Peptides against a protein of PDB entry 4AID. Designs and how they scored, part 43

Target 1, 242 residues: chain A of PDB entry 4AID
Amino acid sequence: FDIKRKTIEWGGKTLVLETGRIARQADGAVLATMGETVVLATAVFAKSQKPGQDFFPLTVNYQEKTFAAGKIPGGFFKREGRPSEKETLVSRLIDRPIRPLFVKGFKNEVQVVVTVLQHDLENDPDILGMVAASAALCLSGAPFMGPIGAARVGWVDGAYVLNPTLDEMKESKMDLVVAGTADAVMMVESEIQELSEEIVLGGVNFAHQQMQAVIDAIIDLAEHAAKEPFAFEPEDTDAIKA

## One batch from the design tools (peptide; aimed at target 1 G141 A225 P229)

Design b2_p22_8_s3 (made by RFdiffusion4, then SolubleMPNN; from b2_p22_8, 14 letters changed)
Fold by OpenDDE base, seed 3:
Structure b2_p22_8_s3 (fold): chain B 242 residues (1-242), chain A 22 residues (1-22)
Amino acid sequence: as target 1 above (242 residues)
Amino acid sequence: SPSQKRVALLEELRKKRAEEEK
């Protein structure tokens, strides 16, 4: 197995991005670890467009397996077959920043699956899932103009905290999730308790600065492990903004 | 081509990183 691994220190935690061991049948596959939280992201794309396909068929599925959930306090017995509210929300959270970054006119089916394999009850798998999905897409050869980074920002004791633990989040006046490219913020999701707009905007900037290390780590991994870019040229009818 | 644009973007990101490491 040709296993490639990138390890960085990120917000006082070790982030590991690994490819080549698991899900080798996918176009891209990344095992991401932060603390003892572990996620597997896979990206698969069709090599042709379906006849009459009018929209970009991107599906993002975030899932927490029951065995990972068995350590999650209050992990309600997932009734077999329906995503939880959390899984639905996180699937959208991953979808939002990645969808705009596909090359215009690409209408081949793309499936991104993020599976929580382990949860440490400290590090939320949503941010890790966003990072892993970005990395898997960058490795896949799909016409994805990423990477994206992602970060959660808290406000604890009058300071920004990068990727607060679940316990630190109980004391946080801010739950700010940011995703972006190296050059731009693509998505902001926020829950805020009595904070100024200045602090919130500062939190977005802080997140965007802190995610650069993750973006660089994904690029470094892609340099060593990415598949050849899929040969795709938009049909001239969609080429209005070359 | 989109593939060339992706390669060019990655090369630009590599250059930016190499400038920040100096």
Scores: peptide ipSAE 0.042, ipTM 0.658, DockQ to the pose 0.092
OpenDDE base, seeds 1, 2, 4, 5: peptide ipSAE 0.038, 0.029, 0.035, 0.024; ipTM 0.655, 0.627, 0.636, 0.601

Design b2_p22_8_s4 (made by RFdiffusion4, then SolubleMPNN; from b2_p22_8, 11 letters changed)
Fold by OpenDDE base, seed 4:
Structure b2_p22_8_s4 (fold): chain B 242 residues (1-242), chain A 22 residues (1-22)
Amino acid sequence: as target 1 above (242 residues)
Amino acid sequence: SASQKNVERLREMLEKAREERA
């Protein structure tokens, strides 16, 4: 096995991005770990477009497996066929920032699957899942203009907290999830309790600054483990409308 | 290497995406 690993310190925790051990049949696969929370992201893309495909067929599926769910707070034993409210929300959180980053005109089917393998009851797998999905896409060779980073920001005792624990979140006046590229914020999702716009905007900036280390870690992993870029030339048809 | 070409392409795409947003 040619295992590649990147390890960084991030928000006072060790983030590990690993590829080459699991899901090698995928175009990209990343095992991401923070604390004892572990997620597997896989990216698979079709090598051709379906006849008559008129839209970009991206599917993102975040899943909390039952073997992990026995440790996941609020992990209801869901009937095998319907995503949880959390799984649906996190799937959207991953989808939103990545969808606009595919090369225009690319209409091959893309499937991103994020599976929670372990949960430590401290580190939420959603942010880790976003990071892992970004990394898996960057490794895949798909025409994806990533990486994205992601961060959660809390406001505890009058300070920003990067990726607060589930216990710190109980005391937080802010649940701010940010995703972006090195240069741009792509998505903000927030729940805020009586905080000024200044504090919230400062939180977005803090998140974007703190995710740069993750973006750099994904690039470093890709330099060592990425597949050959998929040969895709967008049909010139959309360039003529500028 | 394949990895280097992929990262190069990613960087080029990121630069283009910066130019399109500016």
Scores: peptide ipSAE 0.170, ipTM 0.763, DockQ to the pose 0.910
OpenDDE base, seeds 1, 2, 3, 5: peptide ipSAE 0.161, 0.060, 0.082, 0.167; ipTM 0.750, 0.671, 0.700, 0.775; seeds 3, 5 fail the geometry check

## One batch from the design tools (peptide; aimed at target 1 P143 A225 A226 F230)

Design b2_p23_1 (made by RFdiffusion4)
Pose (drawn by RFdiffusion4):
Structure b2_p23_1 (pose): chain A 242 residues (1-242), chain P 23 residues (1-23)
Amino acid sequence: as target 1 above (242 residues)
Amino acid sequence: EEEEKYEEFMERLKEKYEERKEE
């Protein structure tokens, strides 16, 4: 039972989100393609709370398979091993904006895994990885507040540029990754060539405008394919507090 | 306000789920 939201031509690049063919046993699994870079994002959460668990346990693992680029690993063991700098950075990049959007009071194990299956030498899977992770979370049925969008905004020839490619990045004076909900920007991360607060803030806003098409697309797939929502009421400590 | 928005989003997903189950 296969389903796509393949629409979203997004910033001139084709973004496809597919579910129901791969990883059917996960709560949420989405194969996401942008251009010709492909990642599988899976989301599983435990249907129970561990005794005495006192914080929300969430793990995000982002991993690159070297076959995503047609190469065998250079390591003595010719197999991927410990995460690189890029994999741990991207893992925090997904975790940061998601961790606060789970319903306050929820403490079940949640694991989201994003694996890079194909890299097209142009479209960084890091943003795509964020989008696919958000799509799988929505489809899983866990108490995860609305979808997250994300984008990289560059600054080339005095204009904002959405999801610039790796070659476009050589000419950019800004590298800003923003992830947000429909209402709000949730995170920023950037490296900037001494641009003003105004332009920087402008890029953040441009990103939040440009990522709406993605949230819409996730919401659209969730309308066709999401699992039943997991019931979770927080405790009404409201009367005790007053 | 955030709680209300969350409840409305989760109700929307539930309604869409029920519609797909009936089909």

Design b2_p23_1_s1 (made by RFdiffusion4, then SolubleMPNN; from b2_p23_1, 12 letters changed)
Fold by OpenDDE base, seed 5:
Structure b2_p23_1_s1 (fold): chain B 242 residues (1-242), chain A 23 residues (1-23)
Amino acid sequence: as target 1 above (242 residues)
Amino acid sequence: SMEEKQKAFFERLRESVEKRKAA
């Protein structure tokens, strides 16, 4: 097995991105670990467009597997069924920043699946899932103009905290999730308790700065492990209007 | 532009695949 791994220190925690061990049938597959939280992201894309496809058919599915549920706060043995509210929300958090980054005119089916394999009760799988999904897409050969990074920012004792633990989050006046490219913020989701706009904007900037190390780690992994980029020529939609 | 940087990334990935196939 050709296993490629990138390891970085990120916010005082070890982030590991690994490919080539699992889910080889996917176009891209990344096992991401932060602390003892482990997620598997897979990206699969169709090699052709369906006839009459009018929209970009991207599906993102974040799921917390039943075997991980014993370590997931409020994790009941969820039977295979309807996504939970958390799974739906996190699926949307992953979808929002990646959807705009596909090449315009690409209407092949894309499926991103993020599976929580382990939870350490400290590191939330959502941020790790965003990172893993980005990495899996960059490895896949899909015309994805990533990578994205992601970060959670807390505000604890008058300071920004990168990827606060679940315990630190109880004391945090901010739950700020940011995703972006090297150059742009693509998504902000925030829950804020009585903080100034200046602190919030500072949190977005802090997140964007801190995610650069993750973006660089995904690039490094992709340079060593990515599949051949899919040959996609955007339909010259301007030539059809001429 | 963002598109230029993204294109450059995709080109680097192509080149990296070619290098890995030749090695």
Scores: peptide ipSAE 0.270, ipTM 0.833, DockQ to the pose 0.805
OpenDDE base, seeds 1, 2, 3, 4: peptide ipSAE 0.231, 0.267, 0.247, 0.267; ipTM 0.811, 0.833, 0.821, 0.829

Design b2_p23_1_s2 (made by RFdiffusion4, then SolubleMPNN; from b2_p23_1, 8 letters changed)
Fold by OpenDDE base, seed 5:
Structure b2_p23_1_s2 (fold): chain B 242 residues (1-242), chain A 23 residues (1-23)
Amino acid sequence: as target 1 above (242 residues)
Amino acid sequence: SEREKFEKFMERLKEAVERRKKE
């Protein structure tokens, strides 16, 4: 197996991005690890557009499967076959920043699946899932103008904290999730308790700065493991709307 | 532009794929 791995220190934790071991049938597949939280992201895209396809058919599914449920808060009560509220929310959280980054006019079916394999009860798999999904798309050859990075920012004891643990988040006055490219913030989701707009904006900037290391790690992994980019040229009518 | 950066990235990936095919 041609296994490629990128490891970085990120917010005082080791982030590992790995490809080539699992889900090789996907266009892109990344096993991402932070602490003992482990996610698998897969990206699959159709090589042709369906006749009459008028919208971009992107599906993002975040899943916390029952085998991980013993380590996932609330996981024991997950009904098979329906996404939990968390799974639905995180699926949208991943979808939001990636959807606008596909080349305009690309209307081939794309499926991103993020599966939580392990949860350490410290590192939330949502951020890790966003990173893994970005990496899987970059490896796939899909016309995705990524990578995106992602970060959670807390505010604890008057300071920004990158990817606070679940325990640190109990003391945090901010739950700020940011996703973006190297150049732009694409998505912000925030829950804030009695903080100034200045602190929040500073948190967004902090997140965007801190995610650059992840973006660079994905690029490095892609240079070593990406599939040949899919040859896609948008029709002239779609290019003019770009 | 984001598109120009993407195009450059995709070009780097193409080159990287071609290098790996020759190894």
Scores: peptide ipSAE 0.383, ipTM 0.883, DockQ to the pose 0.828
OpenDDE base, seeds 1, 2, 3, 4: peptide ipSAE 0.361, 0.374, 0.378, 0.305; ipTM 0.876, 0.881, 0.883, 0.853

Design b2_p23_1_s3 (made by RFdiffusion4, then SolubleMPNN; from b2_p23_1, 11 letters changed)
Fold by OpenDDE base, seed 2:
Structure b2_p23_1_s3 (fold): chain B 242 residues (1-242), chain A 23 residues (1-23)
Amino acid sequence: as target 1 above (242 residues)
Amino acid sequence: AEMEKFKAFRERLAEAVRKRKEE
């Protein structure tokens, strides 16, 4: 097994990004761990476009396995066919920042699957899933203009907290999820309790600064483990219609 | 600028793949 691993300290927690052990048939596959929360992200893309494909066919599917969900409060018997509300929301949360980063004109089918393998009840797998999906795409060779980083920011005791625990979030006046590239914020999702716009904007900046270490870690992993970049040149015709 | 950074990143990845195939 050619296992490549990157480990960083991130918000007082160890983030591990690993490839080469699991899901080796995917174009990209990353096992991401933070605390005892573990997710597997896989990226698969078609090597050709379907005839008549007029839109970019990206599918993002976040899934919590039943054995991981057995520790999650409210482990509804996930009827084997329909995503939970949480899975639907997190799938969209992952989709939003990655969709615009595919090279214009790329209309090959792309499937990103994020599977929660373990949950520690402290670290939410959504942020970890975003990071893992970004890493899997960067490893895949797909024409993805990532990596993205992601961070959750809380406001606890008058300070920003990076990736607050589920218990710290109960005391937080802010649930701010940010995703972005090294250079740009791509997505903000926020729930705020009576905070100034200044504190919220400061939270976005804090998130974007803190995610740089994750972006750098994904780049380092990709330099050591990425597949050959898929040869794709955008047709000049799509550049003119914007 | 983003497209240039992306191209340069992809070139580094392609070079890294070549080096690993020669090992």
Scores: peptide ipSAE 0.562, ipTM 0.928, DockQ to the pose 0.815
OpenDDE base, seeds 1, 3, 4, 5: peptide ipSAE 0.549, 0.556, 0.562, 0.557; ipTM 0.924, 0.927, 0.927, 0.926

Design b2_p23_1_s4 (made by RFdiffusion4, then SolubleMPNN; from b2_p23_1, 17 letters changed)
Fold by OpenDDE base, seed 4:
Structure b2_p23_1_s4 (fold): chain B 242 residues (1-242), chain A 23 residues (1-23)
Amino acid sequence: as target 1 above (242 residues)
Amino acid sequence: DEAARFRAFYARLAEAVARRRAA
């Protein structure tokens, strides 16, 4: 087993990104851990385009498995096969920042699956899932212009808090989720209670600064563990406008 | 430029894969 691991301190917590132990059949697979919350992200992409494919076929699926559901707040036993509201929202949260980062003209099928394996009731698996999905794509060899980082920012006792715990979030006046590349913010999702626009914009900047350590950790992991980059040349027509 | 960043990242990954295969 060629296990590669990157460990960083991030917001006063240990973030671990691991590859090579599980899901070896995927193009990329990352086990991400923060506290006792554990997610598995897998990325799979088709090596050819389907005949007549006119759009980019990306599927992102976030799943909270039943064995983890006993520790997941709001984990209702829904009937087999329909995602929960949370699973649907987090799937979109992961999809939004990654979709625009695929090379133009790439229309091969891509499937990203994020599975919550463990939940500690402190660290939300959504941010961890975003990070893991980014890492899995970077390891896969898919023509993905990542990595992305992600962060949640709270506002507690007049200060920004990176990735607040579920208990700290009860006291937070802000739930701000940001995802971005090293260079740009790609997505903002926010729920805010009686805060100025200045504090919110400061929160976006804080998130983008704090996610750089995660982006660097994904790059370092990819340099040690990534598959050969998929040989893809963008169609000549779109290369002229970049 | 995102395309330039991408090309640089992919080049670094390709070089890293090549180094790991030669080791």
Scores: peptide ipSAE 0.401, ipTM 0.891, DockQ to the pose 0.903
OpenDDE base, seeds 1, 2, 3, 5: peptide ipSAE 0.351, 0.418, 0.364, 0.380; ipTM 0.874, 0.895, 0.874, 0.881; seeds 1, 2, 3 fail the geometry check

Design b2_p23_2 (made by RFdiffusion4)
Pose (drawn by RFdiffusion4):
Structure b2_p23_2 (pose): chain A 242 residues (1-242), chain P 23 residues (1-23)
Amino acid sequence: as target 1 above (242 residues)
Amino acid sequence: AKEQYEKWREFMEKVEEKKEELA
């Protein structure tokens, strides 16, 4: 039972989100393609709370398979091993904006894994990885508040540029990754060539505008394919507090 | 916490409503 939101031409690049063919045993699994870069994002959460668990346990593992680029690893063991700098950075990049959007009071194990299956030498899978992770979370049925969008905004020839490619990044004076909900920007991360607060803030806003098409697309797939929502009421400590 | 829950519930109710219409 296969389903796509393959629409969303997004910033001139084709973004496809597919579910129901791969990884059917996960709560949420989405194969996401943008251009010709492909990642599988899976989301599983435990249907129970561990005794005495006192914080919300969430793990995000982003991993790149070197076969995503047609190469065998250079390491003595010719197999991927410990995460690189890029994998741990991208893992925090997904975790940061998601961790606060789970319902306050929820403490079940949640694991989201994103694996890079193909890299097209143009479209960085890091942003795509964020979108696919958000899509799988929505589909899983966990208490995850609305979808997250994300984009990289560059600054080339005096204009904002959405999801610039790796070659376009050589000419950019800004590298800003933003992830947000429909209402709000949730995170920023950037490296900037001494641009003003105004332009920087402009890029953040441009990104939040440009990522709406993605949130829409996730909501659309969730309308066709999401699992039943996991019931979770927080405790009404409201009366005790007053 | 109540407000975040209500927003989540309402979003998931909309998703379920659309799935019923499609069914």

Design b2_p23_2_s1 (made by RFdiffusion4, then SolubleMPNN; from b2_p23_2, 6 letters changed)
Fold by OpenDDE base, seed 1:
Structure b2_p23_2_s1 (fold): chain B 242 residues (1-242), chain A 23 residues (1-23)
Amino acid sequence: as target 1 above (242 residues)
Amino acid sequence: AKEQYEKWKAFMEKIRKKKEELE
C-alpha cells in the first residue's frame, strides 16, 4: 500500500491528511483526522458527460454513520434513509465553496461523499469534512480549481478562537464558518450573538489567514499523491450566452 | 472556460512535476 500522509499542527490540534489506504476505488479518497475525530472523503466523477446534460451535476453527501453515532449527540435515533438536519446542513456547507471552483464547461457527474468514522465530541467533523473533501477532489484528477481550506471561528472572552471545541462554543458569541482558496473567500456561514460587523469581518479575515496552512497541506499531499488531470475538452460556454 | 481550463492544467502540471521530483 502506497500510503501518503501529511501532518500539521493547526489551531493547537494535530491535523492528519492520509491517502492510499481506504476507498481505493474512488478517484480521490482522503482520511482526515483532527484530535480523535475522523472523516473519510471520497470523490468520484464520471468519465463521460450524459447526453443532453445542461448543468454541472455535483452531489455532496455528508454522513454520520451509525457506528460513529454512538458518540454523536442525537446519533442513537438516526432513522435509516433520511439525512439528519445536521447532515443536510453540512452537505450544503461543503457544496457551496467547491461548486463554483469546477472548470466551466465540465458537466460530468461528480459525487463527493464525506463519512464521519469517529467523533471525539470536541472537534466538529464539519470543518474536517470540508478539508477532506477539498483534498479528495485535488487528488482525484477532476477539474477542480482548489484546494479550499475551511475554518470555524469563535469569539470567546473578547478574542478569536480557531476551531473552538464544542465546550468552547457554548461560551462563544460567534459561530463563523469560512471556506476559501488561497486567494479568495468562497463561503461564509455565521450565527452571531450581539457582535459588531467589524468583529465579524475580522473573524472572516482571521479564518482566511488560518486556513492557509491547511491549503498548503493539501497541496503538499497532492504533490505526493495526485492523479493525472482528466483530459476533456471544455465546451466554450461563452458562446452559448450570446 | 478555456482560461480556467488552462490555469487548472498548468497548476496540475506543476503539482505533477513536483511529484516526479520527489519520487
Scores: peptide ipSAE 0.551, ipTM 0.911, DockQ to the pose 0.780
OpenDDE base, seeds 2, 3, 4, 5: peptide ipSAE 0.537, 0.539, 0.536, 0.546; ipTM 0.921, 0.920, 0.920, 0.913

Design b2_p23_2_s2 (made by RFdiffusion4, then SolubleMPNN; from b2_p23_2, 7 letters changed)
Fold by OpenDDE base, seed 1:
Structure b2_p23_2_s2 (fold): chain B 242 residues (1-242), chain A 23 residues (1-23)
Amino acid sequence: as target 1 above (242 residues)
Amino acid sequence: AKEQYEKWKAFMEKIEEAKKKLE
């Protein structure tokens, strides 16, 4: 097995990004671990465009498997086949920042699947899933202008907290999820309890600063394990508007 | 579209150059 691994300390926790062990049939596959929470992200893209395809067909599916359900808060017996409210929400959180980063004119089908393999009840797999999806896309060779990083920011005892635990979040006045590139914030999702706009904006900046280490870790992994870029050239759409 | 494509290509070229240095 040609296993490549990157390990960093991030917010006082160990983040591990691994590729080459599992899901080898995917264009990109990353096993990500933070604490004892473990997710698998896979990226698969079609090698041709469907006839008459007029939009970019991206599908993102976040899944918390039944064997992990005993460790998922509120993870009662999922009726087979329907995403939970959480799975639907997290799928959107992953989709939102990555969708605009595909090269315009690329209309091949892309499927991103994030599977929670283990949950430690401290580290939420949503942030880890966003990071893993970014890494899997960067490894795939798809025309993706990533990486993205992601972070959750809490406000506890008058301070910002990076990726608060589920227990720390009970005391937090802010649940702020941010995703972005090295240069730009791409997505903000927030639940806020009576905080000033200044504190919220400071939280976005804090998140963007803290996610740089994750972006760098994904780049380092890509330097060791990325596939060759897919042979894609966008149609010169500027020539068609003449 | 062309600008995005060139940005992506330039990034991938840097990654490929880095891979070659690690081999």
Scores: peptide ipSAE 0.534, ipTM 0.921, DockQ to the pose 0.886
OpenDDE base, seeds 2, 3, 4, 5: peptide ipSAE 0.517, 0.522, 0.521, 0.515; ipTM 0.916, 0.917, 0.918, 0.915

Design b2_p23_2_s3 (made by RFdiffusion4, then SolubleMPNN; from b2_p23_2, 7 letters changed)
Fold by OpenDDE base, seed 1:
Structure b2_p23_2_s3 (fold): chain B 242 residues (1-242), chain A 23 residues (1-23)
Amino acid sequence: as target 1 above (242 residues)
Amino acid sequence: AKEQYEKWKAFNEKIKKKKEELE
C-alpha cells in the first residue's frame, strides 16, 4: 500500500491526515485523526454531466456509524435510515464552504461522504470532518478551488481557545465554527452567549489564522498524493451572452 | 468562470511541479 501521511501539531493536539489505505475506489479518500477521534472522508465525482443538468449536483453526507455510536453522546437513538439532527447540521457545515469553491460550469455529480469511525468524547468529529472532506476533494482531481481549513473557537476565562474539548465547551461562552481558504473566510456559524461583536470578530480572525497550518498540511498531502486533475474545461458562458 | 478555471489550473500546475520535484 502506498500510504501517504501528514502529521501536524494543531491547537496542542496531533492532527493526522492519511491517504492510500482505505476507500481506494473513491476519487479522493482521507483518514483524519485528532486525539482518538477518527473520520473517513471520501469524494466521488461523475466523469460526465447528466443530460439537461442545469445546477451543480453536490451532495454532502456526514454520518456517525453505529459501531462508533456507543461512544457518541445521543448515539443510542440512531434510527436506521434517517440522519440525526447532528448529522444533518454537520453535513451542512461541510457543504456551505466547499460548494462555492467548485469551478463555475462544472455540473458533474459530486458526492462527499464523511464517516465517523471513532469518537474520543473530547474532540468533536465535525471540525475533523470538514478538514478531511477538504483534503479528500484536493486529492480527487475534481475542479475544486480548495483547500479549506476549519476551526472551532471557544471563549473560556476571557481567552480564545482553538478546538475546545467537549468539556471545555461547557464553560465556553462561544461556539464559533469558521471555514475558509488561505485568503478568505467562506463560512461562519456561531452560538454566542452575551459576547460583544468585537470578541466574535476577533474569534473569526483567530480561527482563520489558526486554520492556515491545516491548509498547508492538506497542500503538503496533495503534493504527495493528489490524482491527475480531471480533464475539465468550462464552457465560455461569457462568450455566449455577448 | 474563466478566472476560477485559471486559478484551479495554476494550483494544479503548482502541485504537479512539486510532485515532480519530490519523485
Scores: peptide ipSAE 0.485, ipTM 0.905, DockQ to the pose 0.885
OpenDDE base, seeds 2, 3, 4, 5: peptide ipSAE 0.324, 0.469, 0.452, 0.459; ipTM 0.747, 0.899, 0.900, 0.897

Design b2_p23_2_s4 (made by RFdiffusion4, then SolubleMPNN; from b2_p23_2, 8 letters changed)
Fold by OpenDDE base, seed 4:
Structure b2_p23_2_s4 (fold): chain B 242 residues (1-242), chain A 23 residues (1-23)
Amino acid sequence: as target 1 above (242 residues)
Amino acid sequence: AKEQYEKWKEFNKKIEEAKKKLE
């Protein structure tokens, strides 16, 4: 098995990105681990556009499987057929930063599936899922202008905390999720308790700085394991305005 | 669209050049 792995220390935790062992039928597949939380991201894209396709058909599905969900608070009501509120929210968190990074004119169907395989009850799989999805897309050969990184930032005892544990988050005055490229912030979601705008903006900057190590790790993994780029040429949209 | 495509191609080139150095 040609397994490629990148390991980094990130926020005092070990982040592992692995490809080549699982889901080889996908265009890209990444196992991401932080602590004992484990996610599998898969990216699959159609090799042709559907006739009459007028929009970019991206679907992002985040799923917490029952074997992991039995440890997840609130997992009791997962009827097998409908995404939970959490799964819906996290699917959107992953979708938002990646959607604008596809090359304009690419209208082939893309499916990103993030599956939580294990949850340690300390490390939230949402951030890990965002990272894994980014990595899977970068490996896939799809016309994706990634990677993105992601980070959660807390504010605990007057300091920024990178990817606070679920227990640290109970003491945090901020739940700030940031996703971005090396050069730009693409998405911010925040829940804030009586903090100044300055602290929040500082948190965004802190997140963007801290995610660079993850972006670099995804690039390093891609240098070892990315598929050949899909043979895509955007239609000259300049010719339609003439 | 063209600018995005060129940026993507540049990224791909960088990755392919890096792969060749590892080989």
Scores: peptide ipSAE 0.432, ipTM 0.895, DockQ to the pose 0.885
OpenDDE base, seeds 1, 2, 3, 5: peptide ipSAE 0.011, 0.284, 0.032, 0.421; ipTM 0.331, 0.737, 0.580, 0.889

Design b2_p23_3 (made by RFdiffusion4)
Pose (drawn by RFdiffusion4):
Structure b2_p23_3 (pose): chain A 242 residues (1-242), chain P 23 residues (1-23)
Amino acid sequence: as target 1 above (242 residues)
Amino acid sequence: DEEMEEEFEEFRERIKEEWEERE
């Protein structure tokens, strides 16, 4: 039972989100393609709370398979091992904006794994990885508040540029990743060539405008394919507090 | 924050209705 939101021609690049064919045993699994870079994002959460668990346990693992680029690993063991700098950075990049959007009071194990299956030498899977992780979370049925969008905004020839490719990044004076909900920007990360607060803030806003088409697309697939929502009421400590 | 919670509740209700229709 296969389902796509393949629409979203997004910033001139084709973005496809597919579910129901791969990883059917996960709560949420989405194979996401942008251009010809492909990642599988899976989301599983425990249907129970561990005794005495006192914070929300969430793990995000982002991993790159070297076969995503047609190469065998250079390491003595010719297999991927400990995460690189890029994999741990991208893992925090996904975790940061998601961790606060789970319902306050929820403390079940949640694991989201994103695996890079194909890299097209142009479209960085890091942003795509964020989008696919958000899509799988929505589909899983966990208490995860609305989708997240994300984009990289560059600054080339005096204009904002959405999801610039790796070659376009050589000419950019800004590297800004923004992830947000429909209402709000949730995270920023950037490296900037001494641009003003105004332009920087402009790129943040441009990104939040440009990522709406993605949130829409996730909401659309969720409307066709999401699992039943997991019931979770927080405790009404409201009367005790007053 | 209150608006985000309200939109989240509405989104969950809508996903549930769509799920019931597909079932």

